# Peptides against a protein of PDB entry 4IGA: the designs that were tried, part 114

Target 1, 116 residues: chain A of PDB entry 4IGA
Amino acid sequence: KRVLIVDDAAFMRMMLKDIITKAGYEVAGEATNGREAVEKYKELKPDIVTMDITMPEMNGIDAIKEIMKIDPNAKIIVCSAMGQQAMVIEAIKAGAKDFIVKPFQPSRVVEALNKV

## One batch from the design tools (peptide; made by RFdiffusion4, then SolubleMPNN)

Design b1_p29_2_s1 (from b1_p29_2, 9 letters changed)
Fold by OpenDDE base, seed 2:
Structure b1_p29_2_s1 (fold): chain B 116 residues (1-116), chain A 29 residues (1-29)
Amino acid sequence: as target 1 above (116 residues)
Amino acid sequence: EEEEERRREEEIRERNEKVRELVEKLLSE
């Protein structure tokens, strides 16, 4: 399966890329903000999206909502430092299938990828 | 140092486990 990685931090994108690749998944592409995420989703048609929340231009919640409008069957895994219950609820309500809190263990990401 | 690292890893795991449980609850509703 192909994964679109969305995070404004280059370090985090690199980390996720390593995890995704080592787990046997393909990286479809990367996005650095919510607007780019929506555009890349349309362009690349990934099987899975890892989505940061705190991003410039468009946050991850809004990006989830827009992607879900495009593809109601989208498989989105949130990966965020904002692990508050309210944020988790908001992300799931928006259409996310899982929520990973930063910092995380690689195994947690792999579990999420395998489950969605 | 090794004990501190282990403790940190456990805290990371536990935090994500709690969130995972919440997600599972929400998706089941």
Scores: peptide ipSAE 0.732, ipTM 0.932, DockQ to the pose 0.955
Fold by OpenDDE base, seed 4:
Structure b1_p29_2_s1 (fold): chain B 116 residues (1-116), chain A 29 residues (1-29)
Amino acid sequence: as target 1 above (116 residues)
Amino acid sequence: EEEEERRREEEIRERNEKVRELVEKLLSE
């Protein structure tokens, strides 16, 4: 399965890429904000999306909403920071399938990938 | 070094579990 990684932090994208590839998944591409995420989703049609919440231009929640309009069957895993419980709930209500809290262990990411 | 890493992993796990429990609780309301 192919994964689109969405995070404004280069280090975080690198970390996720390493975890995803070691777990036997393919990285479809990367996005650095919500608007780019929507564009990349249309272009790449990934199987799974890892979605950061706090990003410039367009936040992850809005990106989820737009992606769900494009593909109601999208498999989106939200990556949230501490104190973002309300945003996680909003993301789930918007259509996200699972969530991961930063900082995370690689095993938690793999579990989420396998679950969706 | 190994002890510090184990402690960090445990802390991360516990933190994530707390958030998960809270989110699940709130979603059930």
Scores: peptide ipSAE 0.283, ipTM 0.765, DockQ to the pose 0.462
Fold by OpenDDE base, seed 3:
Structure b1_p29_2_s1 (fold): chain B 116 residues (1-116), chain A 29 residues (1-29)
Amino acid sequence: as target 1 above (116 residues)
Amino acid sequence: EEEEERRREEEIRERNEKVRELVEKLLSE
């Protein structure tokens, strides 16, 4: 399966890329904000998306909503920071399939990838 | 060193579980 990684932090993208590839998944591409995430989803047609919430230009919640309009069967895992419980709820209501809280362990990421 | 890392991992796990429980509670309301 191919994964689109969405996070404004280069460090987080690198970490997720390492975890995803070591778990036997392919990285379809990367996005640094919600607008780019929507564009990359259309372009790459990934199987799974890891989605940060707090990003410039367009936040993760809005990106989820736009992606779900494109593909109602999209498999989106939201990545949230501590204190963003309300945003996680909004993400799930918007159509996200699972969530991961930062900081996280690699096994938690793999578990989410395998379940969606 | 290994014990300190294990403790940090446990703290991360516990914090994540607390957030999950809170989210599930709020979603059920």
Scores: peptide ipSAE 0.186, ipTM 0.700, DockQ to the pose 0.440
Fold by OpenDDE base, seed 1:
Structure b1_p29_2_s1 (fold): chain B 116 residues (1-116), chain A 29 residues (1-29)
Amino acid sequence: as target 1 above (116 residues)
Amino acid sequence: EEEEERRREEEIRERNEKVRELVEKLLSE
């Protein structure tokens, strides 16, 4: 399966790329904001998306909503430092299938990838 | 130092477990 990684932080994208590839998944591509995420989703048609929330141009919640408009069957895993209950509820309501709080253990990411 | 690291790892795990449980609850509604 192919994964689109969305995060404005280069370090986080690299970390996720390492975890994803070691887990036997392919990285379809990367996006640095929500607008780019939507564009890349259309272009790359990934099987899974890892989505940050706090990004410039377009935040992750709005990106989830737009991706879900394109593909109602999209598999989106949120990965965010904002682990408040309200944010989790908002992300799941928007269409996300899981929510990982930063910082995280690699095994948690792998579990999410395997489950969605 | 080792104890502090273990504690941090436990806190990370527990926080994510709590969120995971919330997600599972929400998806089951």
Scores: peptide ipSAE 0.727, ipTM 0.930, DockQ to the pose 0.955

Design b1_p29_2_s2 (from b1_p29_2, 12 letters changed)
Fold by OpenDDE base, seed 4:
Structure b1_p29_2_s2 (fold): chain B 116 residues (1-116), chain A 29 residues (1-29)
Amino acid sequence: as target 1 above (116 residues)
Amino acid sequence: MEEELKKELEEIEKRQEEVRKLVEELLAK
């Protein structure tokens, strides 16, 4: 399966890319903000999206909503920071299938990828 | 229900962080 990685932090994208690849998944591409995520979803048609919902400059929840409009079957895993429980709930309401909390262990990421 | 869910999420977050720290400590030794 192919994964689109969305996070404004380059180091986080690199970390996720390493985890995803080592787990046997393919990285479809990367996005650095919510709008780019929507465009990349259309372009790349990934099987799974990891979506940062704690991006300060762009709203990851809005990106989830837009992706769900274009693909109601989208498999989105939200990546949240500690203390963002309300945003995780909103992301799930918007259609996210699972969540992981930063900082995370690789096994937790893989577990989420396997379950969606 | 949302308040309950918030509390559950908080507990999950705390537990995940605890486990992460333990793993890192183990690997550092």
Scores: peptide ipSAE 0.132, ipTM 0.576, DockQ to the pose 0.039
Fold by OpenDDE base, seed 2:
Structure b1_p29_2_s2 (fold): chain B 116 residues (1-116), chain A 29 residues (1-29)
Amino acid sequence: as target 1 above (116 residues)
Amino acid sequence: MEEELKKELEEIEKRQEEVRKLVEELLAK
């Protein structure tokens, strides 16, 4: 399966890429914001998306909604910060299948990938 | 240091599961 990684932080994308590849998944591509995420989804047609929703200057929920319009069966795992319960709820309502709270262990990421 | 971090992350994962269950309950209604 191929994963699109969405996060504005290069370090986070690198870390997720390492976890994803070691788990036997392929990285379809990367996006640094919600708009790019939607564009990359259409282009790459990934099997799974990891979506940062705690970016200070962007709303990852909107990206989820747009992706769900494109593909109602999209498998989106949101990545949130601690204390962002409201955003997690909104992400799930928007169509996300699972969520991961930062900081996380690699095993948690793998678990989410395997479940969606 | 690494062992301490591991324990903290394990606790976070437990809390994540608790929140997930609450979200599922909310959406099931």
Scores: peptide ipSAE 0.073, ipTM 0.565, DockQ to the pose 0.448
Fold by OpenDDE base, seed 1:
Structure b1_p29_2_s2 (fold): chain B 116 residues (1-116), chain A 29 residues (1-29)
Amino acid sequence: as target 1 above (116 residues)
Amino acid sequence: MEEELKKELEEIEKRQEEVRKLVEELLAK
C-alpha cells in the first residue's frame, strides 16, 4: 500500500517515512500543508494518508473534508498533539479512520496502517 | 531512560484507545 504523508514539520515527515518504509509500505509522496495534501491526493491516489491536524497555519480538518469529497473511501489517519481531543473528534466526524497522539511509538503507526 | 520513555508512550497509547472508544460511542449516538 502507498502512503501520503502530510505534516508541516520536515522532521516528522522524515520520521514517518522511515517507519512506513520499514513496515513494508511505500511512500506515495509528501505534503507540507492541507492544500498540498488535497492536490497530492488527486495526483498520487494514495491508499492511506497520515494527516497532521496540529498545523498552526492550516486546519487539517478542512483537508480531510476535501479529500473525502474526492474519495469517500479515503483512509486517513490523523496525527494530533496532546490536548487536541476536540480536533481529533472533528477529524473522525469528517471521516478519518483512526488517530495517533504525538509523541507515538513506531509500532502504533504500524498498527494504524494495518488496521485502516 | 529509554525504557521509561517507552512505558510512558505505551500509557499514552492506552489512553488513546480509551478516547477512541469514547469517540465511537459519541458517533454512534
Scores: peptide ipSAE 0.045, ipTM 0.526, DockQ to the pose 0.419
Fold by OpenDDE base, seed 3:
Structure b1_p29_2_s2 (fold): chain B 116 residues (1-116), chain A 29 residues (1-29)
Amino acid sequence: as target 1 above (116 residues)
Amino acid sequence: MEEELKKELEEIEKRQEEVRKLVEELLAK
């Protein structure tokens, strides 16, 4: 399966790319904000999306909503910071399938990828 | 240092489960 990685932090994208690749998944591409995420989803048609919440241009919640309009069957895993429980709830209501709180164990990422 | 980080992450994962339960309750209504 192919994964689109969405996060404004280069370090976080690199970390996720390493975890995803080692778990046997393919990286479809990367996006640095919600607007890019929506466009890359249309272009790459990934199987799974890891979605940061707080990003410039367009936040993760809005990106989830837009992607779900494009593909109601999209499989989105939201990546949130500690203390963003309300945002996680909003992301799930918007259509996200699972969530991971930063910082996270690599095994937790793999578990989420396998579950969705 | 690794052990300390591991324990912190375990607590975070516990919190994730709590949030998951709250989401399930909300969506069940």
Scores: peptide ipSAE 0.103, ipTM 0.581, DockQ to the pose 0.391

Design b1_p29_2_s3 (from b1_p29_2, 10 letters changed)
Fold by OpenDDE base, seed 3:
Formats: structure tokens, sequence, C-alpha cells
Structure b1_p29_2_s3 (fold): chain B 116 residues (1-116), chain A 29 residues (1-29)
């Protein structure tokens, strides 16, 4: 399975890349904002997306909505510092399959990858 | 110090569990 990593923080992308590769997944690519995420999804056609919420240019919720228009079967896992119930509801209603609150353990990400 | 850190970790864990439960509820709707 190929994973697109979406986060504005280089450190977080690096962390997720390490977790994903050690779990036996391939990194399809990286995006730093929601617009780039939508573009990279079209280009790379990943099997799974890890999605941050708080990003410049386009936030993660809008990126989820746009990706779901492209591929209604998209497998999106949110990874965000924003764990408020309203945000979780909004992300899942937009089409996300899971929501991981930062900070997280590597095992939580692996479980989410295996479940979608 | 160590007790405060343990309490913070327990709070983080509790919040993550609450989010997981909410996700499961929403996906069943």
Amino acid sequence: as target 1 above (116 residues)
Amino acid sequence: DEEEERRREEEIRRRQEEVQELVEKLLKE
C-alpha cells in the first residue's frame, strides 16, 4: 500500500514517513498544504492519505472534501493536534475513516493504516 | 515531576480514547 503524507510541518512528515516505512508501507509522496494534497492525490493515486487539518492555503477538511470528489473510495486518516469533538465530526462527515490526535504513538498510526 | 507527567500522559490517552469512540459511533451512523 502507498501512502500520501500531508502535513505543513517537515518534522511531522518525517515522523510519519519513518512510521509508515517501518510498518511495511510505501510512501507515495508528500504534501505541505491542502491544495498540494489534492494535486498529489490526482498525480500519485495513493492507496491511503494521512491528513493534517491546520495548514496554510487550504485546510485538511477542505482537502478531504476535494479528494472525496475525485475518489469517493479514498482512505483518509486524519492526524491533527485539534482533537475537539466538533472537528472530529466534521472530518468524519467529510469522508475521513479515522482521526488520530497529536501527540500519538507509532502503533496508533499503524493500526489506522491496517484498518482502512 | 514524574507524577505530573504521568497525569498528562493519562489525559492524552483518555482524549485519544474518546476520539476513537466518537469515530466508531459516527461510522456506524
Scores: peptide ipSAE 0.669, ipTM 0.908, DockQ to the pose 0.713
Fold by OpenDDE base, seed 5:
Structure b1_p29_2_s3 (fold): chain B 116 residues (1-116), chain A 29 residues (1-29)
Amino acid sequence: as target 1 above (116 residues)
Amino acid sequence: DEEEERRREEEIRRRQEEVQELVEKLLKE
């Protein structure tokens, strides 16, 4: 399965890329903001998306909503430093299948990838 | 301080569990 990694932080994208690759998944591509995430989703048609919330230009919640309009069967895992209940509720209602709070263990990401 | 580090790890774990429980609840609704 192919994964699109969405995070504004280069270090975080690198970390997720390492985890995803070691778990036997392919990295479809990377995006640095929500607008780029929507564009890359259309272009690459990934099987799974890891989505940050706090990004410039377009936040992760809006990106989830736009991706779900394109593909109602999209598999989106949120990975964010913002673990507030309201944000979790908003992300899941927007269509996300899981929510991982930063900092995270690599095993938690792998479990989420395997479950969606 | 090893005790402070353990407390931080426990707090992170607790927050992860709370979020996971909330996600599971929401997906069952």
Scores: peptide ipSAE 0.670, ipTM 0.908, DockQ to the pose 0.740
Fold by OpenDDE base, seed 4:
Structure b1_p29_2_s3 (fold): chain B 116 residues (1-116), chain A 29 residues (1-29)
Amino acid sequence: as target 1 above (116 residues)
Amino acid sequence: DEEEERRREEEIRRRQEEVQELVEKLLKE
């Protein structure tokens, strides 16, 4: 399965790329903001998306909503430092299938990838 | 300080578990 990685932080994208590839998944591509995430989703048609919330141009919640309009079957895993209950609820209501709070263990990401 | 580090790791783990439980609850609704 192919994963689109969405995070404004280059370090986080690198970390996720390492986890994803070691788990036997392919990286479809990367996006650095929510607008780019929507564009890359259309272009790459990934099987799974890892989505940050706090990004420039467009936040992750809005990106989830737009991706879900394009593909109601999208598999989106949120990976965010913002673990507040309200944010979790908002992300799941938007269509996310999981929410991982930063900092996380690699195993948690792998479990999420395998579950969605 | 090893005790402070352990406490921080435990707090992170608890937050992860709380979020995971919330997600599971929401997906069952």
Scores: peptide ipSAE 0.669, ipTM 0.909, DockQ to the pose 0.742
Fold by OpenDDE base, seed 1:
Structure b1_p29_2_s3 (fold): chain B 116 residues (1-116), chain A 29 residues (1-29)
Amino acid sequence: as target 1 above (116 residues)
Amino acid sequence: DEEEERRREEEIRRRQEEVQELVEKLLKE
């Protein structure tokens, strides 16, 4: 399966890329904001998306909503430092299938990838 | 110190578990 990694932090994208690759998944591509995530989703047609919430141009919640308009079967895993209940509820209602709070263990990401 | 780090790890773990439980609850609704 191919994964699109969405995070404004280069270090976080690198970390996720390492985890995803070691788990036997392919990295379809990377996006640095929600607008780029929507564009890359259309272009790459990934099987899974890892999505940050706090990004410039377009936040992760809006990106989830736009991706779900493109593909109602999209498999989006949120990965965010913002673990407030309201944010979790908003992300899941927008169409996300999981929510991982930063800092995370690699095993938690792998479990999420395998579950969606 | 080692005790403070352990407490931080336990708090992180608790938050992770709370979020996971909330996600599971929401996906069943």
Scores: peptide ipSAE 0.670, ipTM 0.909, DockQ to the pose 0.732

Design b1_p29_3_s1 (from b1_p29_3, 14 letters changed)
Fold by OpenDDE base, seed 5:
Structure b1_p29_3_s1 (fold): chain B 116 residues (1-116), chain A 29 residues (1-29)
Amino acid sequence: as target 1 above (116 residues)
Amino acid sequence: MEEELEKKIKEALEKVEEQKKEIEEELLK
């Protein structure tokens, strides 16, 4: 399965790339904001998306909504430091399949990848 | 559909709280 990694932080994308590849998944590509995420989703048609929330240009919630318009069956895992209940609720309502809080253990990401 | 969504939200909230607890415990070690 191919994963699109969406995060504005280069180090976080690198970390996720390492986790994802070691877990036996392929990295389809990377995006640094929600707008890029939507465009990359259209282009790459990944099987799974890891989605940051706090990004410039377009936040992760809006990106989830736009991706879900493109593909109602999109598999989106949120990875965010914004673990407030309101944000979790909003992400799930938007269509996210899972919510991983930063800082995360690699196993949490792998489990989410395997379950979506 | 609403009931399913409520269930998904509940499960996600529970999972997030578990994660937060793990993070806190790790910081305190």
Scores: peptide ipSAE 0.660, ipTM 0.910, DockQ to the pose 0.881
Fold by OpenDDE base, seed 3:
Structure b1_p29_3_s1 (fold): chain B 116 residues (1-116), chain A 29 residues (1-29)
Amino acid sequence: as target 1 above (116 residues)
Amino acid sequence: MEEELEKKIKEALEKVEEQKKEIEEELLK
């Protein structure tokens, strides 16, 4: 399966890329904001998306909503430091399949990838 | 549809709370 990694932090994208690759998944591409995520989803048609929330240009919640309009079967895993209940509720309502809180253990990401 | 969404929200909240507890426990070491 191919994964699109969405996070504004270069370090976080590198970390996720390492975890995803070591788990036997392919990285389809990377996006640095929600607008780029939507564009890359259309272009690359990934099987799974890891999605940050707090990004410039377009936040992760809006990106989830736009991706779900394109593909109602999209598999989106949120990875965010914003683990507040309100944010979790909003992400699931938008169409996210899972929510991982930063800082996370690599095993949490792998488990989420395997279950979506 | 509403009941299914409520169930998904409940499960996600429970999982996030578990993650937050793990993070808190790690910080308290």
Scores: peptide ipSAE 0.655, ipTM 0.909, DockQ to the pose 0.860
Fold by OpenDDE base, seed 2:
Parts: structure tokens; sequence; C-alpha cells
Structure b1_p29_3_s1 (fold): chain B 116 residues (1-116), chain A 29 residues (1-29)
């Protein structure tokens, strides 16, 4: 399965790429904001998306909503430092399948990838 | 559909609370 990684932080994208690759998944591509995420989803048609929330141009919640309009069966895992209950509820309502809090254990990401 | 969404939210909140506890335990080391 191919994964689109969405995060404004280059370090975080690198970390996720390492985890995803070691878990036996392919990286379809990367996006640095919500607008780019929507564009890359259309272009690459990934099987799974890892989605940050706090990004410039377009935040992760809005990106989830736009991707769900394109593909109602999209498999999106949120990965964010914003672990507040209200944000979790908003992400799930938008269509996210799972929510990983930063800082995270790599095993949490792998488990989410395997279950989505 | 509403019941399914409520279930998904509940499960996500429980998982997030577990993750927060793990983070807190790591910070206390």
Amino acid sequence: as target 1 above (116 residues)
Amino acid sequence: MEEELEKKIKEALEKVEEQKKEIEEELLK
C-alpha cells in the first residue's frame, strides 16, 4: 500500500517516511500543507494519508474535508500535537479513521496503518 | 450512522487518552 505523508515540518515527514518504509509500506509522496495534500491526493491516488493539523495555507481538518469530497472512502490517519478532545472529535467527524498524538511511539503509527 | 459516528469518536478519544498517559509517563522519567 502507498502512503501520502502530509506535514509542514521536514523532520516529521522524514520520521514518518522511515517508520512507513520500515513497516513495509511505500511512500506515494509528500505534502507540506493542506492545499498541497488535496492536490497530491488527486495526482497520486494514495491508499492511505497521514495528516498533520496545524499547517499554513490550509489546515489538516479542511484538507480532510476536501479529500473526503474527492474520495469518500479515503483512509486518513491524523498525526498531530493537538490532542485536545475537541480536535479529536472534529477530525473524526471530518472523516479521519484514526488519531495519533505527537510525540508518538512508532508502533502507534504502524498499528494505525495496519488497521485503517 | 449517528450511532456509528459516536462509537468511532468514543474509541478515538479513548486511544488518545492512552497516548497522553504514555507521553506523561515518558516525561516523568
Scores: peptide ipSAE 0.663, ipTM 0.912, DockQ to the pose 0.876
Fold by OpenDDE base, seed 4:
Structure b1_p29_3_s1 (fold): chain B 116 residues (1-116), chain A 29 residues (1-29)
Amino acid sequence: as target 1 above (116 residues)
Amino acid sequence: MEEELEKKIKEALEKVEEQKKEIEEELLK
């Protein structure tokens, strides 16, 4: 399966790329904001998306909503430092399949990838 | 449909709280 990695932080994208690749998944591509995430989703047609929330241009919640309009079957895993209950509720309502809190254990990401 | 969404939210919240506890335990080391 192919994964689109969405995070404004280059270090976080690198970390996720390492985890995803070591878990036997392919990295479809990367996006640095929500607008780019929507564009890359259309272009690459990934099987799974890892989605940050706090990003410039377009936040992750809005990106989830736009991707879900394009593909109601999209498999989106949120990965965010914003683990507040309100944010989790908003992400799930938007269509996210899972929510991973930063800082995370690599196993949490792998488990989420395997279950979506 | 609303009941299914509420269930998904509940499960996600429980999982997030578990993750927060793990983070807290790691910080206490």
Scores: peptide ipSAE 0.658, ipTM 0.909, DockQ to the pose 0.878

Design b1_p29_3_s3 (from b1_p29_3, 18 letters changed)
Fold by OpenDDE base, seed 4:
Structure b1_p29_3_s3 (fold): chain B 116 residues (1-116), chain A 29 residues (1-29)
Amino acid sequence: as target 1 above (116 residues)
Amino acid sequence: SAEELEKKIKEALEKVQQQLAEQAAELAR
């Protein structure tokens, strides 16, 4: 399966790339904001998306909503430092399949990838 | 359905709470 990694932090994208590849998944591409995420989703047609929330241009919640309009079957895993209940609820309502808080264990990401 | 959505929300919240609890436990030792 191919994964689109969305995060405005280069370090986080690198970390996720390492986790994803070591878990046997392919990285379809990367996006640095929600707008780019939507564009890359259309372009790359990934199987799974890891989605940050707090990003410039377009936040992760809005990106989830836009991607779900494009593909109601999109498999989106949120990875965010914002683990507040309200944010989790909003993400799931938007269509996210899972919500992982930062910092996270690599195994948590792998678990999410395997379950979506 | 609304019930299915509420179930998904509940499960996601529980999973987040579990992760946070594990983080706290790790930092406390």
Scores: peptide ipSAE 0.625, ipTM 0.898, DockQ to the pose 0.929
Fold by OpenDDE base, seed 5:
Structure b1_p29_3_s3 (fold): chain B 116 residues (1-116), chain A 29 residues (1-29)
Amino acid sequence: as target 1 above (116 residues)
Amino acid sequence: SAEELEKKIKEALEKVQQQLAEQAAELAR
Protein backbone atom coordinates (compact mmCIF):
# COMPACT_ATOMS: atom_id res chain seq x y z
CA LYS B 1 0.00 0.00 0.00
CA ARG B 2 1.05 3.56 -0.70
CA VAL B 3 1.05 6.23 1.98
CA LEU B 4 0.85 10.00 1.67
CA ILE B 5 2.66 11.69 4.55
CA VAL B 6 1.28 15.06 5.61
CA ASP B 7 3.19 17.16 8.14
CA ASP B 8 4.70 20.63 8.07
CA ALA B 9 7.75 19.42 9.98
CA ALA B 10 10.48 17.93 7.81
CA PHE B 11 11.80 15.90 10.71
CA MET B 12 8.43 14.34 11.33
CA ARG B 13 8.00 13.47 7.67
CA MET B 14 11.40 11.82 7.72
CA MET B 15 10.50 9.84 10.80
CA LEU B 16 7.21 8.67 9.37
CA LYS B 17 8.85 7.81 6.07
CA ASP B 18 11.31 5.58 7.88
CA ILE B 19 8.58 3.85 9.88
CA ILE B 20 6.34 3.39 6.86
CA THR B 21 9.04 1.98 4.60
CA LYS B 22 10.42 -0.35 7.26
CA ALA B 23 6.91 -1.66 7.77
CA GLY B 24 6.75 -2.67 4.12
CA TYR B 25 4.64 0.20 2.84
CA GLU B 26 5.50 2.54 0.03
CA VAL B 27 5.62 6.30 0.42
CA ALA B 28 3.43 7.79 -2.29
CA GLY B 29 4.57 11.29 -1.50
CA GLU B 30 4.69 14.09 1.03
CA ALA B 31 2.69 17.23 1.78
CA THR B 32 3.63 20.13 4.03
CA ASN B 33 0.18 21.63 4.59
CA GLY B 34 -3.50 20.82 4.20
CA ARG B 35 -3.93 22.39 0.80
CA GLU B 36 -0.97 20.48 -0.57
CA ALA B 37 -2.34 17.33 1.04
CA VAL B 38 -5.59 17.65 -0.88
CA GLU B 39 -3.74 18.30 -4.11
CA LYS B 40 -1.37 15.39 -3.58
CA TYR B 41 -4.25 13.09 -2.73
CA LYS B 42 -5.88 13.85 -6.07
CA GLU B 43 -2.60 13.43 -7.90
CA LEU B 44 -1.19 10.37 -6.19
CA LYS B 45 -4.35 8.58 -5.10
CA PRO B 46 -2.65 7.03 -2.07
CA ASP B 47 -4.12 4.14 -0.15
CA ILE B 48 -3.45 5.71 3.24
CA VAL B 49 -2.78 9.20 4.58
CA THR B 50 -0.96 10.20 7.74
CA MET B 51 -2.29 13.62 8.66
CA ASP B 52 -0.91 16.28 10.95
CA ILE B 53 -3.41 18.75 12.38
CA THR B 54 -1.51 21.94 13.07
CA MET B 55 -0.28 23.17 9.72
CA PRO B 56 -0.08 26.46 7.84
CA GLU B 57 -2.37 27.33 4.91
CA MET B 58 -4.88 24.64 5.80
CA ASN B 59 -5.11 22.60 8.99
CA GLY B 60 -5.48 18.85 9.09
CA ILE B 61 -9.15 18.81 10.01
CA ASP B 62 -10.09 20.82 6.97
CA ALA B 63 -7.81 18.68 4.84
CA ILE B 64 -9.56 15.56 6.08
CA LYS B 65 -12.93 17.02 5.20
CA GLU B 66 -11.81 17.96 1.71
CA ILE B 67 -10.21 14.58 1.07
CA MET B 68 -13.34 12.82 2.26
CA LYS B 69 -15.35 14.82 -0.26
CA ILE B 70 -13.03 13.55 -2.97
CA ASP B 71 -12.89 10.01 -1.67
CA PRO B 72 -15.40 8.93 0.98
CA ASN B 73 -13.38 5.75 1.42
CA ALA B 74 -10.14 7.56 2.22
CA LYS B 75 -8.07 5.99 4.99
CA ILE B 76 -6.69 8.79 7.12
CA ILE B 77 -4.61 8.37 10.26
CA VAL B 78 -4.14 11.50 12.32
CA CYS B 79 -0.75 12.09 13.92
CA SER B 80 -0.82 15.14 16.14
CA ALA B 81 0.73 16.67 19.22
CA MET B 82 -2.76 17.80 20.19
CA GLY B 83 -4.42 14.99 22.07
CA GLN B 84 -7.35 16.92 23.51
CA GLN B 85 -10.66 15.10 23.48
CA ALA B 86 -12.32 17.80 21.44
CA MET B 87 -9.69 17.46 18.72
CA VAL B 88 -9.99 13.69 18.63
CA ILE B 89 -13.75 13.92 18.35
CA GLU B 90 -13.52 16.49 15.60
CA ALA B 91 -11.02 14.40 13.64
CA ILE B 92 -13.14 11.27 13.83
CA LYS B 93 -16.26 13.19 12.87
CA ALA B 94 -14.38 14.57 9.90
CA GLY B 95 -13.62 11.05 8.76
CA ALA B 96 -10.30 10.02 10.31
CA LYS B 97 -9.91 6.33 11.05
CA ASP B 98 -7.38 6.68 13.85
CA PHE B 99 -5.73 9.28 16.05
CA ILE B 100 -2.14 9.02 17.21
CA VAL B 101 -0.66 11.50 19.66
CA LYS B 102 2.88 12.78 19.34
CA PRO B 103 5.30 11.59 20.51
CA PHE B 104 4.53 8.08 19.40
CA GLN B 105 6.20 4.72 19.11
CA PRO B 106 6.78 3.27 15.65
CA SER B 107 4.70 0.23 16.57
CA ARG B 108 1.66 2.42 17.12
CA VAL B 109 1.93 3.83 13.63
CA VAL B 110 2.44 0.40 12.11
CA GLU B 111 -0.59 -0.90 13.96
CA ALA B 112 -2.68 1.92 12.59
CA LEU B 113 -1.43 1.33 9.05
CA ASN B 114 -2.31 -2.33 9.27
CA LYS B 115 -5.82 -1.74 10.60
CA VAL B 116 -7.20 0.94 8.32
CA SER A 1 -25.09 6.17 11.71
CA ALA A 2 -24.89 8.21 14.88
CA GLU A 3 -24.36 5.06 16.89
CA GLU A 4 -21.51 3.93 14.70
CA LEU A 5 -19.88 7.32 14.90
CA GLU A 6 -20.22 7.39 18.66
CA LYS A 7 -18.55 4.02 18.86
CA LYS A 8 -15.67 5.14 16.67
CA ILE A 9 -15.20 8.25 18.77
CA LYS A 10 -15.17 6.21 21.96
CA GLU A 11 -12.57 3.83 20.59
CA ALA A 12 -10.37 6.67 19.38
CA LEU A 13 -10.54 8.40 22.75
CA GLU A 14 -9.64 5.20 24.53
CA LYS A 15 -6.61 4.68 22.31
CA VAL A 16 -5.44 8.22 22.89
CA GLN A 17 -5.89 7.85 26.63
CA GLN A 18 -3.91 4.64 26.59
CA GLN A 19 -1.09 6.24 24.64
CA LEU A 20 -0.97 9.19 27.00
CA ALA A 21 -0.88 6.85 29.97
CA GLU A 22 2.09 5.05 28.47
CA GLN A 23 3.87 8.34 27.93
CA ALA A 24 3.23 9.36 31.52
CA ALA A 25 4.56 6.06 32.78
CA GLU A 26 7.72 6.49 30.78
CA LEU A 27 8.29 9.96 32.19
CA ALA A 28 7.77 8.69 35.71
CA ARG A 29 10.77 6.40 35.46
Scores: peptide ipSAE 0.648, ipTM 0.906, DockQ to the pose 0.889
Fold by OpenDDE base, seed 2:
Structure b1_p29_3_s3 (fold): chain B 116 residues (1-116), chain A 29 residues (1-29)
Amino acid sequence: as target 1 above (116 residues)
Amino acid sequence: SAEELEKKIKEALEKVQQQLAEQAAELAR
């Protein structure tokens, strides 16, 4: 399966890329904000998306909503430092399949990838 | 459905809470 990694932090994208690759998945591409995420989703048609929330241009919640309009079957895993209940609820309502709080263990990401 | 969504929300919240608890436990060691 191919994964689109969305995060404004280069370090985080690198970390996720390492985890995803070592777990046997392919990295379809990367996006640094929500607008780019939507564009890349259309272009790359990934099987899975890892999505940050707090990003410039367009936040992750809005990106989830837009991607779900394009593909109601999109598999989106949120990875965010914003672990408040309200944010989790909002992400799931938007269409996210899972919510991982930063910092996280690699095994948690792999588990999410395997389950979506 | 609304019920299915509520279930998904509950499960997500539980996972987040568990992760936060594990983080707290790790930091407390």
Scores: peptide ipSAE 0.641, ipTM 0.903, DockQ to the pose 0.894
Fold by OpenDDE base, seed 3:
Structure b1_p29_3_s3 (fold): chain B 116 residues (1-116), chain A 29 residues (1-29)
Amino acid sequence: as target 1 above (116 residues)
Amino acid sequence: SAEELEKKIKEALEKVQQQLAEQAAELAR
């Protein structure tokens, strides 16, 4: 399966790329903000998306909503430093399948990838 | 449905709380 990695932090994208590839998944591409994420989703048609929340241009919640309009069957895993209940609720309502809080263990990401 | 959404939200919240609890426990060791 192919994964689109969305995060404004280069080091985080690198970390996720390492975890994803070691787990046997392919990285479809990367996006640095919500607008780019939507564009890349259309272009690459990934199987799974890892989505940051706090990003410039367009935040992760809005990106989830836009991607779900494009593909109601999109498999989106949120990966965010914001672990507040309100944020989790909002992400799930928007269409996210899972919510991972930063910092995370690689095994948590792998588990999420395998279950979506 | 509303019930299905509530269930998904509950499960997600539980996973987040569990992850945070594990992090706290690890830091406390």
Scores: peptide ipSAE 0.661, ipTM 0.911, DockQ to the pose 0.880

